# Peptides against a protein of PDB entry 5A53: the designs that were tried, part 84

Target 1, 230 residues: chain A of PDB entry 5A53
Amino acid sequence: LVENVKQALFIPGQSCNKNLHDIMVDLSALKKPDMKRFNRKNDIHPFEDMSPLEFFSEKNDCSLMVLMTSSKKRKNNMTFIRTFGYKIYDMIELMVADNFKLLSDFKKLTFTVGLKPMFTFQGAAFDTHPVYKQIKSLFLDFFRGESTDLQDVAGLQHVISMTIQGDFQDGEPLPNVLFRVYKLKSYKSDQGGKRLPRIELVEIGPRLDFKIGRIHTPSPDMVTEAHKKP

## One batch from the design tools (peptide; made by RFdiffusion4, then SolubleMPNN)

Design b2_p10_5_s1 (from b2_p10_5, 6 letters changed)
Fold by OpenDDE base, seed 2:
Structure b2_p10_5_s1 (fold): chain B 230 residues (1-230), chain A 10 residues (1-10)
Amino acid sequence: as target 1 above (230 residues)
Amino acid sequence: KSFLEDGFAK
């Protein structure tokens, strides 16, 4: 079953600023060609009223959305939303820390649009903790691209690394998730006159440290429906 | 709430 590639819609909120706009542009570039961006600011508060997002999901045929907002309490906030049947499935606020780096901060490398990134997750909580499980699921879903049976190593261009920043105990604030993007660079190294194939990971950006905010989890019924194979 | 979609604003 070739699942259709999920389309993403990036939405500037009313409080969207230049930094968020730049982050939006760079992150959405990784989702090309399967993304749309709004240029106009929309006064959307998803944790108060989800109806506008459901409307946008349906009208734009996008099951993935990212709302860009910023406030004193929630600076550089990217609300990631997934819909199922154009109804909200889940939401998570991921606030970008001030130490972010844009694509322009790295060496510009050419990339093929549409190649599926490989993911790496560092931290046991990605498999055990509900919030980090949701984050893992979200990002895998967001960037999965076309389900090709062949993750042909030859087709691997990008690696997205997600790391939980340190250990934590129950009741403590959840550590940030470190989002890093690398390009696989293949080259021949000269070692003693022998050209050996070498692969290196080169960071290409953006570099984002996500602070976890508010979460909306799907109902058990929606989980069941979303996992039903057609 | 007005939905400001790119493309509907003629």
Scores: peptide ipSAE 0.031, ipTM 0.653, DockQ to the pose 0.020
Fold by OpenDDE base, seed 3:
Structure b2_p10_5_s1 (fold): chain B 230 residues (1-230), chain A 10 residues (1-10)
Amino acid sequence: as target 1 above (230 residues)
Amino acid sequence: KSFLEDGFAK
């Protein structure tokens, strides 16, 4: 089954600034070629009215959307939206901390566009806590599309690492999620005439620490419909 | 509500 790769649409909100634009460009580059970006700012408030996003989903045939906004309360906010049948499935606000790094902050490495990244998740809450389970599901869906069982190890170039920043108890604020991107670099080491294969992980960016904001969860009915295999 | 769609690069 040729998996229908989900397309992503990146939307600058009215309050999108230069930093958010740069973050958008760098993060969206990881989704190429299955990515579209708007150049014009759109005044969208998804937690007040979701209709504009459903419209964009249908018009652009994108089931993934990212809205870039910034305010005093929600600085550097990336709202990730998924749709099913061009209707909102879920949403989550992920605010980028000020310590972010862009691709330009790292050594430029050549890579093949369109290769699916491998994911690593650090933190038990990614499997047990509803919010972190949603984040895990979102990012897996965003970059891999539907789960293909066959990890072609031969085609692995990128690793995306997501780490929950520390432990937390019930009632405490949810720790940030640390987003890191690495490239696998293969070396032939010539040690004494024996060529030993060496693999190194090189961080390529962007480097993003996500603070968790507002969440919209799908209805039980939508969950059931979304999991129905055609 | 005027949605400013960037034209589809066909």
Scores: peptide ipSAE 0.033, ipTM 0.656, DockQ to the pose 0.022
Fold by OpenDDE base, seed 4:
Structure b2_p10_5_s1 (fold): chain B 230 residues (1-230), chain A 10 residues (1-10)
Amino acid sequence: as target 1 above (230 residues)
Amino acid sequence: KSFLEDGFAK
């Protein structure tokens, strides 16, 4: 069965800088081959006018978009956008903290392009809090696509870990989400004459700490339509 | 520049 994988479009905004460009390149590499990148800066402000993004979604046949912008108020801002029927479904600003690491900061490992990652989520709020539920849904949708058979364990190469940085109460600022990428490495261990498979996780990057910014949520009607089984 | 001018990925 050919998996209907959602296509992603990475868009540098007018305020995109070198750091954001490098982050964009590294993060988008995880979405290959189902990824497009624009090279030109586009003056898009999605929370003021969504029309340009809907236009790009339709014309490029991409239901996932990431806009790269930076300002004093919203430094290293990655706006993640999903569309349904080429209309905006939801948006979330995730600002990358200055302590980020690129792929070049880690040991280079060979990988197969097109293998879907396994996700792990650490923090109860990923299942209970609306904002973190959206983040969980977004990243699962971004890397798994709409319809896929169960991933064969033999084909598992990457693990993406997302962790909520600490506890929080109602009315407090939302903790950052720690984004980490690992490669599974298999070893043969000889213990007592029995060969047991040993699996280790090796961090491969990028390493991103996301500060949560502005959010656009879908209407209840759009949620219902998007979850209808075809 | 308008998004209408750069609306397609290469």
Scores: peptide ipSAE 0.026, ipTM 0.671, DockQ to the pose 0.022
Fold by OpenDDE base, seed 1:
Structure b2_p10_5_s1 (fold): chain B 230 residues (1-230), chain A 10 residues (1-10)
Amino acid sequence: as target 1 above (230 residues)
Amino acid sequence: KSFLEDGFAK
């Protein structure tokens, strides 16, 4: 099965700053080689006019886009966009909290480019709440593409953990999503002459706490079309 | 609004 790996386009918005740029670089590194980055700032306001994003989707053949913007109201905002047939499918604003850590903040570990991460989701709302369902769907789609049930354990080097930060009730603000990236490190422990394989999870970054912002949900018609297996 | 299409990181 030729996995049609979705390509991602990272777009600096007009208000993109150094922090967002660094976050963009680090996050996009996890999407290599299936990633493009713009170097120039583009004045895009996706919740006002989606047409520029549809244009970029088509021109760059990217069904995934991330727009990097920052304002007083939406600081360190990563707008994740998915397209279907180069039309906007859904969008979600995920604002990175100030406590973020870059790859440079962690011990440098060698990794193979192009290996698919394993995902772990912590929080029942990922399966029940529409917003967190969308986030789960988005990140799975973003990093894995079409879900192959068979995770090749032999090729597993990264684990991406997404955790809903605490419980919440109806009407309460949606808790942040904690994004963590770990590398599986195999250690040969020599315990009593028997080398027991020890696997440790080592955080490699980036470390991002996402505050949820605005959301655009797909039309029922687009949902139906997007789920049609060819 | 001019959109910059050529801004790919090489």
Scores: peptide ipSAE 0.031, ipTM 0.648, DockQ to the pose 0.022

Design b2_p10_5_s2 (from b2_p10_5, 5 letters changed)
Fold by OpenDDE base, seed 5:
Structure b2_p10_5_s2 (fold): chain B 230 residues (1-230), chain A 10 residues (1-10)
Amino acid sequence: as target 1 above (230 residues)
Amino acid sequence: SSLLVDGFAK
């Protein structure tokens, strides 16, 4: 079963600023060709009314959405939304810290559009804590390209690294998630006449530190339906 | 009522 690649829709909210726009452009570039962007601001408040997002999901055939908003309380907020059957499945607010880096801040490297990134997750909570499980699931789902059986090592160009910033105890504020993107660069090292294949990871951006905000979790019924393999 | 400006992605 070739699962159809999930399409993403990037939506500027009413409070979208230049920084969020730039972040949106750079992050969405990693989702090409399976990405749409709105150019106009839309007044959407997903935790108050989800109906506009469900409408956009259906009308644009996008099961992934990212709403770009900013306020004093929720600065540089990227609300990631997933839908199932064009109904809201889950939502999570990920606020980008001010130390972000854009693609322009890194050495411009050519990348092939449409290649599936490899993910690395650092932090046990990605497998144990419900919020970080959701984040892991979301990003894996978001950047899941075509299930080409050709995960040939030769096709691996990008690594997305997600790291939980430190340990935490129950009841403590959830640590940020550090989002990093690397390109695999193959070098032929001439060491002593033996060309050893050398692979280096080169950061290509964007660099985003995500502060976790509000979360909407799916109903148990929707979880059951979404896990039903067609 | 939330104003939806972009209903459809091109």
Scores: peptide ipSAE 0.030, ipTM 0.668, DockQ to the pose 0.021
Fold by OpenDDE base, seed 3:
Structure b2_p10_5_s2 (fold): chain B 230 residues (1-230), chain A 10 residues (1-10)
Amino acid sequence: as target 1 above (230 residues)
Amino acid sequence: SSLLVDGFAK
């Protein structure tokens, strides 16, 4: 089965700034070659009118979109959008905290483009809480596409780690999600004339702490349709 | 219908 890899479209909003642009460039690099970026700012307010995003989804054949906006209330906001049949399936605002690191802040490492990352999720809420379940689903879908095939360890290059920053109780603000990207580096260690394989995880960036904002959840009907295997 | 939810624990 040819994996129908979902294409991503990165869209600078009207309020997109240099920091968001840099974050967009770096995050989108992880989605290559299955990524498009707009160079022009677009005045889109997805929680007010979703129609422009549906238009872009169809015209660009992208079922994944990321809108880059910034305001006082929603600073460094990345709105992640998924479509099904070019209609909005779900949306989530993830605001990047000011402590972010770009790829340029890390040691440059060579890597093969187009390899799927392995994911690690830290925090029980990723499996139990509806918001974190959506985040988990989104990121798995965003970077792995439709294929659930197990990756051979020999083909593993990248690890994406997502951590819920601490515990929370009902009624409390949802903790941030810590997004980290690592490269798997293999070494041959000479210990006593025996070359033992050594594996290290090296952080490569970007480093993003996501504050959770507004969420659009899919209708039960759309959930049923999206999970129907053709 | 789809729901708009804020990032708060419910």
Scores: peptide ipSAE 0.007, ipTM 0.479, DockQ to the pose 0.033
Fold by OpenDDE base, seed 2:
Structure b2_p10_5_s2 (fold): chain B 230 residues (1-230), chain A 10 residues (1-10)
Amino acid sequence: as target 1 above (230 residues)
Amino acid sequence: SSLLVDGFAK
């Protein structure tokens, strides 16, 4: 079963600012061609009323949404939303720290649009802690791209790295998730007359440190329905 | 009430 590529909708909230707009543009560029963006600000408060997002999901045929808002309490907040049957499945607030870097801060490298990135996850909590499991699931789902039977290593251009920033104990604030994007660059090394293939990872951006905010988790019934293969 | 400005992506 070739799973249909999930479409993403990027929505500027009423409090969206220039920094969030720039972050939105850069992050959404990684989701091309499976991305739509709104140009106007929408007054959406997803943790108060989810109905507008469900409406947008249905009308735009997007099962992924990202809402950009900013406040004193939740600066540079990217709310990631997934829908199932155009109903909210889960939501998570990921606030971008001020140390972010845009694509313009890195050396421009050409890339083929539509290639599936490889993911790396650093931190045991990605497999054990429910919040980090959700983040892992979300980003894998968000950037999965076309399901090819053979993820031909030859077609691998991008690596997305997600790292939990340090260890934490129960009851402590959840560490940030460090989002990094790399391009695989192949070099021919001419060492001693033998051309050895060398692969290097070059950071291409954006560079985002995500502070975890509010979370909405799906009902057990919705989890069961969403995992049913057609 | 949330104001829906963009109903459809362009």
Scores: peptide ipSAE 0.030, ipTM 0.669, DockQ to the pose 0.022
Fold by OpenDDE base, seed 1:
Structure b2_p10_5_s2 (fold): chain B 230 residues (1-230), chain A 10 residues (1-10)
Amino acid sequence: as target 1 above (230 residues)
Amino acid sequence: SSLLVDGFAK
């Protein structure tokens, strides 16, 4: 069964600014061609009323949504939403730190649209802590392209790295998640007359440090239903 | 109810 690639909808909130718009453009470029963007600001408060997002999910046939908002309390906030049957499954606020870098801050490299990224996760909490498990699940789900059996090694172009910024103990604030995107560059090195294939990782952006905000977890019933799909 | 300004992606 070719799992249909999940479509993403990027929504500017009422408080969306230029920086968030630029971040939205750059992050959504990694989701092409399976991405839609709204051009108009929408006054949506997903932790107060989820019904507008369910409406957008259904009307645009998008099971992934990203709401772009900014306030004094939640600066550069990307709310990631997943739906199941056009109903809210889960939500997480990821606030982009001010040290972000855009694609324009890196050397322009050509890439093929639609290739699946490889993911790397650094930090044990991605496999043990509920919040980081949700983040791992979300990003894998978000950038998971067509389940073609052949991850054609020849088709590996991008690596997305997600790192938990440092160790933490129970009851401490959750460390940021460092989001980095690399391109695999293959070149032949002439070292000593042997043309050895050399692979280098080149950062291409965007560079985002995510501060974790509010979370909505799925109901046990929705978890059971979502896992029943083969 | 927040007014939805853009209900459909073009």
Scores: peptide ipSAE 0.030, ipTM 0.667, DockQ to the pose 0.021

Design b2_p10_5_s3 (from b2_p10_5, 5 letters changed)
Fold by OpenDDE base, seed 2:
Structure b2_p10_5_s3 (fold): chain B 230 residues (1-230), chain A 10 residues (1-10)
Amino acid sequence: as target 1 above (230 residues)
Amino acid sequence: KSFLVDGFAK
């Protein structure tokens, strides 16, 4: 069963600023061609009323959404939303730290649109802690692209790295998640007259440090339904 | 109530 590629909708909230707009543009570029963007600000408060997002999910046939908002309490906030049957499945606020870098801050490299990225996760909590498990699931789901039986290594172009910034104990604030994007660069190295294949990872951006905010978790029933194969 | 400006993505 080839699962249909999930479409993403990027929504500027009423408090969306220039920085968030730029981040939105750059992050959404990684989701091409399976991405839509709104150009106008929408006054959406997903943790108060989810109905506008469900409406947008249905009308745009997007099961992934990202709402861009900013406030004093939640600066540079990207709310990632997933829907199932056009109903909210889960949500998570990921606030971008001020040290972000845009694609324009890196050397421009050509890339093929639509190639599935490889993911790397650094931090045991991605497999054990509920919030980080949700983040891992979300990003894998968000950028999975086309279902292929074999990820052809020759077709690998991008690596998305997600790192938990440091160790933490129960009751402590959750460390940020460091989001990094790399391109695989293949070249022939000349070492002592022998041309050997060499692969390097080149950071291409965006560079985002995510502070974790509010979350909405799916009901057990929704989890069961979402995992049912049609 | 959230005011919806965009119904459809462009």
Scores: peptide ipSAE 0.026, ipTM 0.673, DockQ to the pose 0.022
Fold by OpenDDE base, seed 4:
Structure b2_p10_5_s3 (fold): chain B 230 residues (1-230), chain A 10 residues (1-10)
Amino acid sequence: as target 1 above (230 residues)
Amino acid sequence: KSFLVDGFAK
């Protein structure tokens, strides 16, 4: 079954600033061609009223949305939203730390648009803790690309790395998630007359450290419906 | 009530 590629909609909120706009542009470039961006600011508060996002999901046929807002309490906040049947499935606030790097901060490398990235997750909590499980699920869903029956390893160009920054115990603040993007470079190394393929990872950006904010989780009924294979 | 400025993405 070829799963249709999920389309993403990037929405500037009313409080969107220049830094968030630049981050939005760079992160959304990784989702091309399956991405739309609004140019106007929209006054949306998802944790108060989800109806505007459900409207945008349906009207733009996008099951993925990212709302860009910034305040003193939630600086550089990217709210990631998923919909199922154009209804809100889940939401998570990921605030970008001030140490972010844009694509312009790295060596510009040519890449083919639309190639599926490989993901790496560092931290046991990605498989055990509900919040990090949601983050893992979200990013896999966001960047999964076209599902082909045969993952052609020959077409792999990008690696997205997500790392939980440190260990934590129950009741402690959740550590940041470090988001990194690499390009695979293949070199032919001549070692002792045998040409061995050498693969190197080169960081291409953006570099984002995400602080976890508010979360909306789906109802048990929505989880059941979303996991029903047609 | 949130006012929607953008309706459809082109």
Scores: peptide ipSAE 0.029, ipTM 0.674, DockQ to the pose 0.021
Fold by OpenDDE base, seed 3:
Structure b2_p10_5_s3 (fold): chain B 230 residues (1-230), chain A 10 residues (1-10)
Amino acid sequence: as target 1 above (230 residues)
Amino acid sequence: KSFLVDGFAK
């Protein structure tokens, strides 16, 4: 089954600032060519009224959306939204910590646009805890690109690493998720006249530490419908 | 029914 690549829409909220704009540009670059960006700020409050997002999903044919907002309580907030049938499926607030790095903070490397990244997840909670399971599902869904049955290792260019920052117990605040992007650099090393293939991981950015905010989870019925194979 | 959850471990 060749699933159509999910398109992403990046939306500046009314409180979007320069830092959020820069983060939006850099993160959306990883989703090219399957992304759109609004140039104007939109006054959207998804946890109060989801209707504008459903409207944008349908009008832009985007099942993925990212809303960029910032407030005192929710600084540098990226609200990730998924839709099913242009209706809200789930939402999660991921606030970017101030220690973020942009693509301009790293050595620029040439890359092919549209290649599917490989994901690595560090932390058992990505498979057991409902919030981290949602995050894992979201990012895999967001960046999976074209469904190829053949995972061609030769086509692997990017690695996205997501790490839960430390252990936590019941009742404690959820640790941040560390988002890192690497490029695989292959080169031939000449050691003693033998050319050995070497692969290095080079961080290319952006570097984002996500603090988890509010979450909207789908109903069991919506989960069932969304997982139905056509 | 969908519901809102804060990012806290239960």
Scores: peptide ipSAE 0.006, ipTM 0.471, DockQ to the pose 0.032
Fold by OpenDDE base, seed 1:
Structure b2_p10_5_s3 (fold): chain B 230 residues (1-230), chain A 10 residues (1-10)
Amino acid sequence: as target 1 above (230 residues)
Amino acid sequence: KSFLVDGFAK
């Protein structure tokens, strides 16, 4: 069964600015060809009314959505939304810190469109803490879809690294998630007359530090339905 | 297939 790759829809909100637009373009480039972007701003407030997102999910056949908004309280906010049966499954606000880097800030490397990235997660909380578990789940769904085939090194182009920025205790603010993208660069090194294959990780961007905002979690019934194997 | 690659396993 060829798993249907989940399609992503990137939506500029009414408060979308140039920085968010640029971030949107760069992040969405990693989702090509399974990505759509709206060119116009849409006045959507998902934590107040989810119905417009459900409408867009259905009309565009996208189970992944990213809403780009910015306010004083939620600067550079990327709201990641997943739908199941075109109904909201979960949502999470991830605010991009000002220290972000765009693809243009890195050395341009050739890449093949459509190759799935390998993920690495750093931080025990990705497996234990509900919020970080959701983030891990989200990004795996977002970039890999449902199929997690073992990637042959020959087919591996990108590594996405997600790191929880430090340890935290109960009751403390949740540390940021550091999002980094690397390309595997293979080259032959001449060491002592032997050409040894070397692989280096080269950061290609974007570089995003995500501050965690509001979260919507699915109902137990939706969780049950979403985990049903056909 | 499950909706989630890695979900809240209850």
Scores: peptide ipSAE 0.015, ipTM 0.511, DockQ to the pose 0.153; fails the geometry check

